# Ledger of designs, part 63: peptides against a protein of PDB entry 2C5K

Target 1, 91 residues: chain A of PDB entry 2C5K
Amino acid sequence: EDPFQQVVKDTKEQLNRINNYITRHNTAGDDDQEEEIQDILKDVEETIVDLDRSIIVMKRDENEDVSGREAQVKNIKQQLDALKLRFDRRI

## One batch from the design tools (peptide; made by RFdiffusion4, then SolubleMPNN)

Design b2_p22_1_s4 (from b2_p22_1, 11 letters changed)
Fold by OpenDDE base, seed 5:
Structure b2_p22_1_s4 (fold): chain B 91 residues (1-91), chain A 22 residues (1-22)
Amino acid sequence: as target 1 above (91 residues)
Amino acid sequence: SSEDERLKKRSQELQERLKKFP
């Protein structure tokens, strides 16, 4: 497994865990994990930047078909946005 | 490559987060 795929896997796993946590904690402020969740979401955003940069380099330097990787990053972005929406909608 | 090393670092950071937030 290459580093790109490892990061994709780790990112999706982290987002899934937070999503499951929100399912169990639908009221904001009931626990002390809010800051940790926010930190992780920021880490994910920065990770997505690095994934996109990696794709740009592959297209430029290797002239490789990156459509599959672009689809993976798009999926992660959609998952992140959906998670943020759930997080913000908590009462 | 530099990109691979950066991604490896991100993976390590995310895995450490997973330990803290299972």
Scores: peptide ipSAE 0.352, ipTM 0.862, DockQ to the pose 0.881
Fold by OpenDDE base, seed 4:
Formats: sequence, C-alpha cells, structure tokens
Structure b2_p22_1_s4 (fold): chain B 91 residues (1-91), chain A 22 residues (1-22)
Amino acid sequence: as target 1 above (91 residues)
Amino acid sequence: SSEDERLKKRSQELQERLKKFP
C-alpha cells in the first residue's frame, strides 16, 4: 500500500477511536486517559505536518496531481479540529 | 523516497498508539 494512504488510514482510525472514547467518557473529571488523548492529538498534528510535506515534495519533484491528497489532509484537519473542540468542551 | 520513509515511521508510530488506545 502507498505510505501516504496508510498514514491517512491510521490517522483517521486513531481520531475515530478517541472520538468514540469521548462518547463513552464525556466528563473530564473521570477521564484517566486524558494525558494519552493529548499525546495522540499531538502525534496527529505532527503527522499532518509530514503529510503536507509529502504533498509538497510530490508536487515539486514528481509533478503529480495532488488534489486528491490535499482533500484527504483537509478532511483529517477538520476531523482533528472537531475532536479537539469536543475534547476541550467536556465538563 | 525520504518522505515515504518518514511516512512509514509515522504509520508505525500510529499503529503502536492504536494498540495502546483501542
């Protein structure tokens, strides 16, 4: 499988798992996994940086159409932002 | 490419996180 697509898949899976966890644990006071969630969100942010770099290199060096990959990264960013908001708004 | 290797590293890291946070 293409490394870019593998990372996209893994990132979305991680965000989905956190989102599902928040659904089951909607209060911050009883969340023993808060630190782990914060660490994962940071890893996702760094992963997005690497995905963007990959797109830049592909566009520059391989001269390939990157529109589809840009859309995928945009979707991940939106998912991350929504999850951050949900995580921070927990009572 | 170097970017592919970096992405492979990220994939491995995320997969390890998935094991820790099912």
Scores: peptide ipSAE 0.350, ipTM 0.863, DockQ to the pose 0.906
Fold by OpenDDE base, seed 2:
Structure b2_p22_1_s4 (fold): chain B 91 residues (1-91), chain A 22 residues (1-22)
Amino acid sequence: as target 1 above (91 residues)
Amino acid sequence: SSEDERLKKRSQELQERLKKFP
């Protein structure tokens, strides 16, 4: 499996796990995992930057069709934004 | 490529994070 698809898979899995955690912990500060969640979300943001850079390189240097990969990154961004909203709106 | 190496590192970091946050 190519590194791009592996990262996409890992990123989505991480976001799903956080989403499930938020479902179980609707109140901010319920446990000591708040900082860990924030760190993971930051790592995901940085990962998305790397994914986007990879797409730019594929378009520029390899002249490959990137439409599918752009759609994947868009989906991850939407998932991240939704999760950040859930996380931030917890009381 | 350098980009592939960055992605591999990201994957490793995410996988290690998954172990810490199941």
Scores: peptide ipSAE 0.350, ipTM 0.862, DockQ to the pose 0.890
Fold by OpenDDE base, seed 3:
Structure b2_p22_1_s4 (fold): chain B 91 residues (1-91), chain A 22 residues (1-22)
Amino acid sequence: as target 1 above (91 residues)
Amino acid sequence: SSEDERLKKRSQELQERLKKFP
């Protein structure tokens, strides 16, 4: 499988699992799971940077159509932003 | 490519994190 698509898949799955966790645990806390979620969200942000860099390389060095991959990354960014908003607004 | 190797590493890290949230 294309490493780019694998990362996209893994990233979306992480975000979905965290979203489901928040649904089951809608009260903010300071346990080990809360810290792990924060770490994962940070990892996702860094992963998005790597995805974008990969797209730039394909567009510049390989002269490939990247519109589809750009749309995928855009979708992940939107999903991340929505999740971060939900995470931060927990009571 | 170097980009592919970086992405593979990210995938591995994310998959390890997934184990904590089944």
Scores: peptide ipSAE 0.350, ipTM 0.864, DockQ to the pose 0.784

Design b2_p22_2_s1 (from b2_p22_2, 12 letters changed)
Fold by OpenDDE base, seed 3:
Structure b2_p22_2_s1 (fold): chain B 91 residues (1-91), chain A 22 residues (1-22)
Amino acid sequence: as target 1 above (91 residues)
Amino acid sequence: SELQELQERLRKKVEELRKAYE
């Protein structure tokens, strides 16, 4: 069991679900679904902070090779940023 | 350790996500 990889996988899945929602709802709304997405995006941001911190600690205290994990987090950040842009650009 | 605490936090996130979607 690798909680880091599980979180990465599940976070990417969350972002994909939101991306699919935006595709089906390209006009911004003001309902419970829109608010839920805003909350999920905030939760993802907090999750990324936890992932980054785990990498920092692994590198500092465990002297582990973190290059692969750093690349994964970078990819998630890029996915999040792209999704936030799509979400916010809707009229 | 700090790493263990972070890992437990991540495990809790996984559990919450799976409850919500799976």
Scores: peptide ipSAE 0.334, ipTM 0.840, DockQ to the pose 0.095
Fold by OpenDDE base, seed 2:
Structure b2_p22_2_s1 (fold): chain B 91 residues (1-91), chain A 22 residues (1-22)
Amino acid sequence: as target 1 above (91 residues)
Amino acid sequence: SELQELQERLRKKVEELRKAYE
């Protein structure tokens, strides 16, 4: 499997793990785990940047159909945004 | 190429994620 698809898969799984954590921890904490999750969310944002850049380069230089990859990244962004809302709105 | 460099960066991220979670 190509690294793009692997990253997409692993990123979605990572977001799912965080989502499950939030489900088990509906009250916002002030511990190392909360900070780690915040860091992971930032790492995911950086990953999305890399995914987007790869799509741009593929579209520009490789003349490959990137519509599917664009849809995948869009889905990850939506998942990230939803997760950030759940994380930030906890009391 | 730029794409190859980006792909290598993505591969590194995969490896890092797997070390952390898998």
Scores: peptide ipSAE 0.334, ipTM 0.840, DockQ to the pose 0.095
Fold by OpenDDE base, seed 4:
Structure b2_p22_2_s1 (fold): chain B 91 residues (1-91), chain A 22 residues (1-22)
Amino acid sequence: as target 1 above (91 residues)
Amino acid sequence: SELQELQERLRKKVEELRKAYE
């Protein structure tokens, strides 16, 4: 079991769900749902912090090659940023 | 270890996400 990979996968799926919602709802009209999405995005940001922390510790204490994990986190950050842009630009 | 603690935190996140969506 690798919890890092599980979190990466689940986080990407979570972002995809939000992206699909935005596609179906290009206007910010449902306040409750909009707030829920904002909360999820904040949770994702916190998750990314935890992923980065684990990479730092692996590099420092375990002396393991973390380049692959760093690339995965970079990809998630890019996905999050793109999603936040779509979310915020809606009228 | 610090890594084990972080891994446990990540495991908890997985559980929370799966409870919410699966």
Scores: peptide ipSAE 0.335, ipTM 0.841, DockQ to the pose 0.095
Fold by OpenDDE base, seed 1:
Structure b2_p22_2_s1 (fold): chain B 91 residues (1-91), chain A 22 residues (1-22)
Amino acid sequence: as target 1 above (91 residues)
Amino acid sequence: SELQELQERLRKKVEELRKAYE
């Protein structure tokens, strides 16, 4: 299976898990779970960098159509941004 | 190749995620 697609899928699932956590914990805490979420969000940002780099290299070196992959990464970025907003706005 | 190296990095990310959540 294409590792790019696997990462996209698993990253979205990871963000969904965090989103569900926020739903159950509408008040910001100061425990290990909150810190873990912050770390995961940073890991997702790094993953997006890797996905983007993969697209750049494919486009440059393989001359492949990457429009679909670009759209997928854009969607993940939007999901991440929305999640960050929910996470940060909790009191 | 650079692409292959990136793909391997992505594969490693998948494996780590699955170990953590599955």
Scores: peptide ipSAE 0.334, ipTM 0.840, DockQ to the pose 0.095

Design b2_p22_2_s2 (from b2_p22_2, 6 letters changed)
Fold by OpenDDE base, seed 3:
Structure b2_p22_2_s2 (fold): chain B 91 residues (1-91), chain A 22 residues (1-22)
Amino acid sequence: as target 1 above (91 residues)
Amino acid sequence: SELRELQERRRENVKKLRESVA
């Protein structure tokens, strides 16, 4: 498995686990887990930038079909946005 | 934690992606 696909897979797994955490913790807390989640969400934002860059280079320099990878990144962005909304709206 | 383990693996692969782009 290439690094791109592994990054996508692990990112989605992280977001899924965080989503489950929010479901179990509808009220914002101040424990170590809350801080770790905030750090991961920020890292995911930066990871998406790296994924997009790799797609641009692959399309331009390698002239490969990147439609599938573009769809994967789009899905992660949507998942992240929805998750951030749930996380931030907690009282 | 599970999240931390996934984070470390993600970082390792992101590094590989950056190297391929440079």
Scores: peptide ipSAE 0.572, ipTM 0.912, DockQ to the pose 0.799
Fold by OpenDDE base, seed 1:
Structure b2_p22_2_s2 (fold): chain B 91 residues (1-91), chain A 22 residues (1-22)
Amino acid sequence: as target 1 above (91 residues)
Amino acid sequence: SELRELQERRRENVKKLRESVA
């Protein structure tokens, strides 16, 4: 499988699992799982930068149609933003 | 954990992406 698609797939899976965790844990905790989630969310932000870079290069150097990949990255950004809001609003 | 396994695989593939654009 293409590394780009695998990254997208695994990123979305992580965010989905974290979203499910938040559903089960409406109160903000201070355990190892909370720290792991914070770490992953930061990693996802960096991953999005790398995904965008790859799209820029494809568009510039290969002159390929990148609309599909751009839509995928946009979707991940929206999912991340919604999840971060939900995570941060817990008390 | 499953999350950590996904994280490691993601990092490996991100490395491949970086190599493809470098």
Scores: peptide ipSAE 0.574, ipTM 0.913, DockQ to the pose 0.794
Fold by OpenDDE base, seed 5:
Structure b2_p22_2_s2 (fold): chain B 91 residues (1-91), chain A 22 residues (1-22)
Amino acid sequence: as target 1 above (91 residues)
Amino acid sequence: SELRELQERRRENVKKLRESVA
């Protein structure tokens, strides 16, 4: 696996685990786990920027088909937005 | 935690991505 695919894989795994956590915790907590999840979500936002940059370079400098990678990043963005909504709406 | 382990691995590979872009 190249770094891009590994990042995508690990990011999706993190988001899936967070999704499961939210499912089990319908009420917002105030413990270290909640803070850890918040940190991960922020890191994912930054990671998406780096993924997009790599795609831009591949398209520009390598002239490669990046449609697959763009779809992967789009999927991560959608998952992140959905999780943020679920996470923040909890009382 | 598993989340933290994934976070560290992700950060390592993000570093590699940045290096490949530079």
Scores: peptide ipSAE 0.574, ipTM 0.913, DockQ to the pose 0.819
Fold by OpenDDE base, seed 2:
Formats: C-alpha cells, sequence, structure tokens
Structure b2_p22_2_s2 (fold): chain B 91 residues (1-91), chain A 22 residues (1-22)
C-alpha cells in the first residue's frame, strides 16, 4: 500500500474515533483528550493539503488518472468539516 | 494513545508523500 492510501486510511480512522469520542462527550470539559483531538484535527487539515499536492503532481507530471484519489480526499474533507462542526458547537 | 499512534504513522507517510512530490 502506497503512502497516499495509508494516509487516507489512518486519517479516516482518526476521524471515526474522534466522532465516537464526541458522541460520548456531548459537552466540552476538562477531558485531557480535548486538546489532543484539537491538535489532530489541525494536523488533518494540513494532511489534506499534502494529499491535494500529491494529486496535482500526479495529474501534471505523471499523467495518471486521479479521479479515485480526488474522490477520497473529497470524502475526507466532508468528514472533517462535519466533525469540526460537531466538536466546535459543544459547550 | 491509539489516536497518537495513528497520528505518528500518518506523519511518517505524509513525509513520504512530500518527498515524492518534491
Amino acid sequence: as target 1 above (91 residues)
Amino acid sequence: SELRELQERRRENVKKLRESVA
């Protein structure tokens, strides 16, 4: 498995686990994991930038079909946005 | 934590991605 697919897989797993955490923790509190989750969400944003860059290079320099990878990144972006909304709206 | 382990693995693979596009 190439680094791109591994990154996608691990990112999805992180977001799923965070989603489960939010479900169990409807209010933001003094849980030490709150800061960890915030850090991970920020890292995921940066990871998406790197994924997009790799796709651009594949299209431009390697002339490979990237439609599947573009769909994967789109899905991650949607999942991240939904998760951030849930996380940020907690009181 | 499991989240941190995934984070570290993700960072390692992101590094590989950056190297591949450089």
Scores: peptide ipSAE 0.573, ipTM 0.913, DockQ to the pose 0.833

Design b2_p22_2_s3 (from b2_p22_2, 11 letters changed)
Fold by OpenDDE base, seed 3:
Structure b2_p22_2_s3 (fold): chain B 91 residues (1-91), chain A 22 residues (1-22)
Amino acid sequence: as target 1 above (91 residues)
Amino acid sequence: SELQEQQERLREKVKELREATE
C-alpha cells in the first residue's frame, strides 16, 4: 500500500471517529476533548492539501491516470464538510 | 487520548506522503 492510500484510509477513519464522538456529545462544550477535535479537523484540512499535491505531482511526473485518486480526495472533502457542519450545529 | 494517538499515526503517514511528493 502506497503512502497516498494509507493516508486516505487513516483520514477517513479519523473522521468517522469524530463523527461518532459528535453523536455521543451533541451539546457544545460538554467534553474536554472538543478542543482536540477542533485541532484534528484543522490537521485533516492540511492533510487534504497534501493529498492534492501528491496527485498533481503524480499526474505531472508519472503521467498516470489519477481520476481514482481525485475521486477519493473528493469523497474525503465531502465527509469533512459534512462533519464540520454537524459539529458547528451543536447547541 | 485515543483520538490523539490515531492522529499521531496519521501525521506520520502524512510525513511519508510528503517525502514521496516533489
Scores: peptide ipSAE 0.454, ipTM 0.883, DockQ to the pose 0.836
Fold by OpenDDE base, seed 2:
Structure b2_p22_2_s3 (fold): chain B 91 residues (1-91), chain A 22 residues (1-22)
Amino acid sequence: as target 1 above (91 residues)
Amino acid sequence: SELQEQQERLREKVKELREATE
């Protein structure tokens, strides 16, 4: 498995773990891990940037069809956005 | 924590991805 697919897989798993955390902690400030979650969300944002960069390089240098990879990144972005909204709406 | 450990592993995989990206 190439590093792109591994990163995609691990990113989605991490977002799922955060989603599960939010389910268990519906109140903001409820746990010391909240700062950790915020840091991880920022890391995921940077990870998405790196995924997009790799796609750009594939288009430029390898001339490969990247539509599938673009769809995967789009899905991760949607998952992240939904998670951010859920996290921010906590009281 | 488990989340931190998973994130550290993810960061390492991202590093590998960047190294593969020109």
Scores: peptide ipSAE 0.452, ipTM 0.882, DockQ to the pose 0.816
Fold by OpenDDE base, seed 5:
Structure b2_p22_2_s3 (fold): chain B 91 residues (1-91), chain A 22 residues (1-22)
Amino acid sequence: as target 1 above (91 residues)
Amino acid sequence: SELQEQQERLREKVKELREATE
């Protein structure tokens, strides 16, 4: 696996772990892991920026079809947004 | 925690990605 695919895989895995946490914790403030999750979500946002940069470089320097990679990043963005919504709506 | 350990591993992979990105 190239670095891009590895990052995509690990990011999706991490988001899935957070999703499972949210499922088990429907009330905000019940666990001190919540601050850790907030930090991880911010890290994922930065990771997405890095993924996008790598796609731009591939398009520029390699002139390759990046549609597949763009779709992967789009999917991660959608997962992140969905998790943020689930996390924020907790009472 | 497991989440933090996974995130640390992810950060290392991101570093590798950035190094591969001009």
Scores: peptide ipSAE 0.459, ipTM 0.885, DockQ to the pose 0.849
Fold by OpenDDE base, seed 1:
Structure b2_p22_2_s3 (fold): chain B 91 residues (1-91), chain A 22 residues (1-22)
Amino acid sequence: as target 1 above (91 residues)
Amino acid sequence: SELQEQQERLREKVKELREATE
C-alpha cells in the first residue's frame, strides 16, 4: 500500500481511538493516560505536516493531481480540530 | 498500552512516508 494512504488510515484510526477514550473519560485528568493522549495529539499534528510535505513534493516533482490527497488531509485536520475542542471542553 | 503500540506503528509508517518524500 502507498505510504501516504497508510499514514492517512492509521492517523484517522488513532484519532478515533482518542475520541472513544474521551467518551469513556469525560472528566479531565481522569486517569494517567491523559498525558499520553496529549502527546499523541501533538504527534498527529506533526504527522499532518509530513502528509502536507509529501503532497508538495508530488505536485512539484510528479506534477500529479493532488486534489484527492489534499481533501484527505483536510478531513484529518477537521477531525483533529473537532477532537481537540472536545478534549479541551472536558470538565 | 494499545494506544502506545498503535502510535509506534504510525511513527514507523510516517518514517516510510518521509523516506518516500524528496
Scores: peptide ipSAE 0.455, ipTM 0.883, DockQ to the pose 0.827

Design b2_p22_2_s4 (from b2_p22_2, 12 letters changed)
Fold by OpenDDE base, seed 2:
Structure b2_p22_2_s4 (fold): chain B 91 residues (1-91), chain A 22 residues (1-22)
Amino acid sequence: as target 1 above (91 residues)
Amino acid sequence: SELRELQERLRKSMEELRKATE
């Protein structure tokens, strides 16, 4: 069991579901879940901070190669940024 | 809702990661 990988999995699943929601609701303010999505996006931003912290700790304490994990976090950041852009562009 | 269920799942996994992080 790796809590880092579990968080990565759950984060990407959350972002994918939000992306699907935006596809179904491409007009801003037309659903009560708008505020919920904004809250979830903030949770994801916090999650990214926690993932980065865990990588720092792994470098410091375990002295393991973290390049793969850094790439995963980078991918999540890119996915989040793309989703935020899509969400903000809704009219 | 599905979004809330996934949100709670993520929060739980985040907590597990926090516990594992010094």
Scores: peptide ipSAE 0.628, ipTM 0.930, DockQ to the pose 0.796
Fold by OpenDDE base, seed 1:
Structure b2_p22_2_s4 (fold): chain B 91 residues (1-91), chain A 22 residues (1-22)
Amino acid sequence: as target 1 above (91 residues)
Amino acid sequence: SELRELQERLRKSMEELRKATE
């Protein structure tokens, strides 16, 4: 089991489900789950920090090629940013 | 809720990653 890949998978699944929620709830403040979503987005931000830390440690201690993992984290950051933009633009 | 279940899953995987990170 690779903890890094599991985190990547779980993070993307979380963001996808939130994105689907926004599709169904396109008006801000119309559902109690909005606070839940805001809480989850903070968890995702923390997750990204932890993913980056793990990459730094891997480069330092294992001297491995981390380009693939860096690309995965970059993709998650882009997905998060897009979701935040969509969430904030709800009327 | 489904969102909370996924949140708990993510928190568990985050903990495993933290343990693996020296």
Scores: peptide ipSAE 0.626, ipTM 0.930, DockQ to the pose 0.840
Fold by OpenDDE base, seed 4:
Structure b2_p22_2_s4 (fold): chain B 91 residues (1-91), chain A 22 residues (1-22)
Amino acid sequence: as target 1 above (91 residues)
Amino acid sequence: SELRELQERLRKSMEELRKATE
């Protein structure tokens, strides 16, 4: 499969899993996995950078239409921001 | 944990993407 689409799939799956975790653990500092989640969120931020880089390379080297991929990255960024907000608002 | 399993999966796919964009 296209590496870009695989990363998109894996990123969204990771974010969904964290979102479910927050639903079950809505109190900050009450779980050993909080640091793990923080690490994963940093990985997702790096992933978004890599996705953007791949789009830039595709525009430059292949001169392909990347509008669909840009929309996918935008959606992931919005999902990440929403998740960060939930995570930070935990009591 | 499931979180770490998914994290490793993502890291592997990230590596493949990085290779494809070199």
Scores: peptide ipSAE 0.628, ipTM 0.931, DockQ to the pose 0.858
Fold by OpenDDE base, seed 3:
Order: structure tokens, then C-alpha cells, then sequence
Structure b2_p22_2_s4 (fold): chain B 91 residues (1-91), chain A 22 residues (1-22)
């Protein structure tokens, strides 16, 4: 597995676990892991930037079809946005 | 914690991607 696919896999697993956490913790500030989750979400945002950059490099320097990878990143972005919305709406 | 373990895994994979990207 190439580095890109490994990052995609690890990112999605991280987001899924956070989503499960939110399901169990519907009130903001009710768990000591919230700060860690906020840090992880920032890591994921940075990860997406790195994924996009890798796609640009692959398209430019290797002249390969990147449509599949672009779709994967798009999916991760959508998953992150949905998760952030859910996280922010906790009361 | 499980979240921390997954975070470290992601950081490691991110580093590998960085090395492969210029």
C-alpha cells in the first residue's frame, strides 16, 4: 500500500472513531477527551492539505490519472465537514 | 487511549506521505 492510500485509510478510521465518540457524548464538555478530539480534527485538516498536494505532484510529475484519488479526498472532506458540524452542535 | 493511538498512527502515515511528496 502506497503512502497516499495508507493516509486515507488512517484518516477515515480516525474520523469514524470520533463519530462514535460523539454518539456517546452528546453534551459538550462532558468528557476529558474533547480537547484531544479538537487536536485530532486539526491534524485531519492538515492531512487533507497534504493529500491534495500529493495529488498535484503526482499529476504534474508522473502524469498519472488522479481522478480516483481526488474522489477519495473529496469523500474525506465531506466526512470531516459532517463530523465537525455534528461536533459543534452538541449542547 | 484509543483515540491517541489512532492519532499517532495517522501522524506516522502523514510523515511517510510527506517524504514521498515534494
Amino acid sequence: as target 1 above (91 residues)
Amino acid sequence: SELRELQERLRKSMEELRKATE
Scores: peptide ipSAE 0.625, ipTM 0.930, DockQ to the pose 0.789

Design b2_p22_3_s1 (from b2_p22_3, 9 letters changed)
Fold by OpenDDE base, seed 1:
Structure b2_p22_3_s1 (fold): chain B 91 residues (1-91), chain A 22 residues (1-22)
Amino acid sequence: as target 1 above (91 residues)
Amino acid sequence: SEMDERLKKISERLKEKKNRIP
């Protein structure tokens, strides 16, 4: 499989797992599990940066049409933002 | 390519952490 697509898939799976965690934990906690979720969210942010970098390289070095990949990254960013909002709004 | 290798490493890292979320 294409490495870019694999990362996209893995990232979305992580976000889905976090979303499921939030569903099962509607009350904000202050334990190791909550900190772990924060760490994973940070990893996703860093992964998105790497995905964007890869797109820049493809545009520059390969002169490829990156519209599809840009749309995928945009979708991941939207999913992340929505998830962060949900995570932060917990009582 | 160099970028492909970076992405592969990122994927491996994400896979290793996939079970961290209870």
Scores: peptide ipSAE 0.435, ipTM 0.883, DockQ to the pose 0.836
Fold by OpenDDE base, seed 3:
Structure b2_p22_3_s1 (fold): chain B 91 residues (1-91), chain A 22 residues (1-22)
Amino acid sequence: as target 1 above (91 residues)
Amino acid sequence: SEMDERLKKISERLKEKKNRIP
């Protein structure tokens, strides 16, 4: 499989796992698991940066059509933003 | 390519962390 698509798939899977965690933990905690979720969210943010960089390289150096990949990254960013909002607004 | 190798490493890292969320 294309490495870009594999990362997209893996990222969406991570976001889904976090979403399920938030559903099971509607109240914010102060334990190692909450810290781990924060770390994974930051890791997803860094992953998105790398995905964007890969698109820039394809567009600049390889002259490839990147519209589809840009849409995929946009979707992931929207999912991340929604998830961060849910995570941060827990009482 | 260099970018492909970077993305492969990212995928491997994400796979290693897949069981960290309870």
Scores: peptide ipSAE 0.440, ipTM 0.884, DockQ to the pose 0.831
Fold by OpenDDE base, seed 5:
Structure b2_p22_3_s1 (fold): chain B 91 residues (1-91), chain A 22 residues (1-22)
Amino acid sequence: as target 1 above (91 residues)
Amino acid sequence: SEMDERLKKISERLKEKKNRIP
């Protein structure tokens, strides 16, 4: 498995873990754990930027079809956005 | 490639942080 796919896999697993956390914590807290989740979500955002950059490089330097990779990144973005919504709706 | 090496480092970072979520 190439490094891109490994990052995609790791990112989706991380988002899934956060989703499970939100499920178990239906009310927002004001503690270090909530801040940690925010930090991890921010890290995922930065990871998505890196994935997008890698796709740009592949299109430019290798002239490869990247539609599959673009779809994967789009899926991760959608998952992240949904997760942020769930996280922020908690009271 | 340079990009592959960066992605590898990102993977390592993500693996190190996987235990941060309770």
Scores: peptide ipSAE 0.438, ipTM 0.884, DockQ to the pose 0.835
Fold by OpenDDE base, seed 4:
Formats: C-alpha cells, structure tokens, sequence
Structure b2_p22_3_s1 (fold): chain B 91 residues (1-91), chain A 22 residues (1-22)
C-alpha cells in the first residue's frame, strides 16, 4: 500500500464518520463528544498539512508527477470545509 | 523514505482514532 494513498483513505473515512455523526446529531451539544469531533477535525487539518508537505517533497526529491495527489488533497480540503460548515451551523 | 515513514505513522494515528466517533 502506498503510504500517501493510505493516509488519504484514512482521512476520507474519518470525514465520512464525522458527516454521519452530524447527520445523527443535527443539534449542537455541549459534551465530550462534541469536543472530540472538534479535536478530530483539527487532526484532519494537520493531516492535510502533512499530505501537502509530502507532495512538495515528492516533487522536489523524486521529481515525480504530483498532479493526481494534488487533486486528491484538494478534494479532501473541500470535504473538510463542507463538514466544518455543517458542524458550525448547528444550533 | 523518511516521508513514507511519517505518513505510515500518521495512518497508524488515524486508525487509533477511528472509533472515537460514536
């Protein structure tokens, strides 16, 4: 398994789990689970930074075509932004 | 590579957190 693709897969799965949580919890709560979701969203943000760095390193050191990986990271960023919006708009 | 090892570690971290969402 390509380590980059594994991280992409794991990240998207995590975002899907958050999406499912939001669907089941359409009203914002003030409990440990809501805080846990915030922590996971922050972890995804940090993971995206690491993915971007890996692309830069691959482009620089390996001189490989990174366009496909850039598109994947862009997709993850869009998914994250959409989820953050859904999460924050809850009453 | 060094970056590959870092990514593997990230994957392991994500897997550890996979059950944190009820």
Amino acid sequence: as target 1 above (91 residues)
Amino acid sequence: SEMDERLKKISERLKEKKNRIP
Scores: peptide ipSAE 0.438, ipTM 0.883, DockQ to the pose 0.845; fails the geometry check

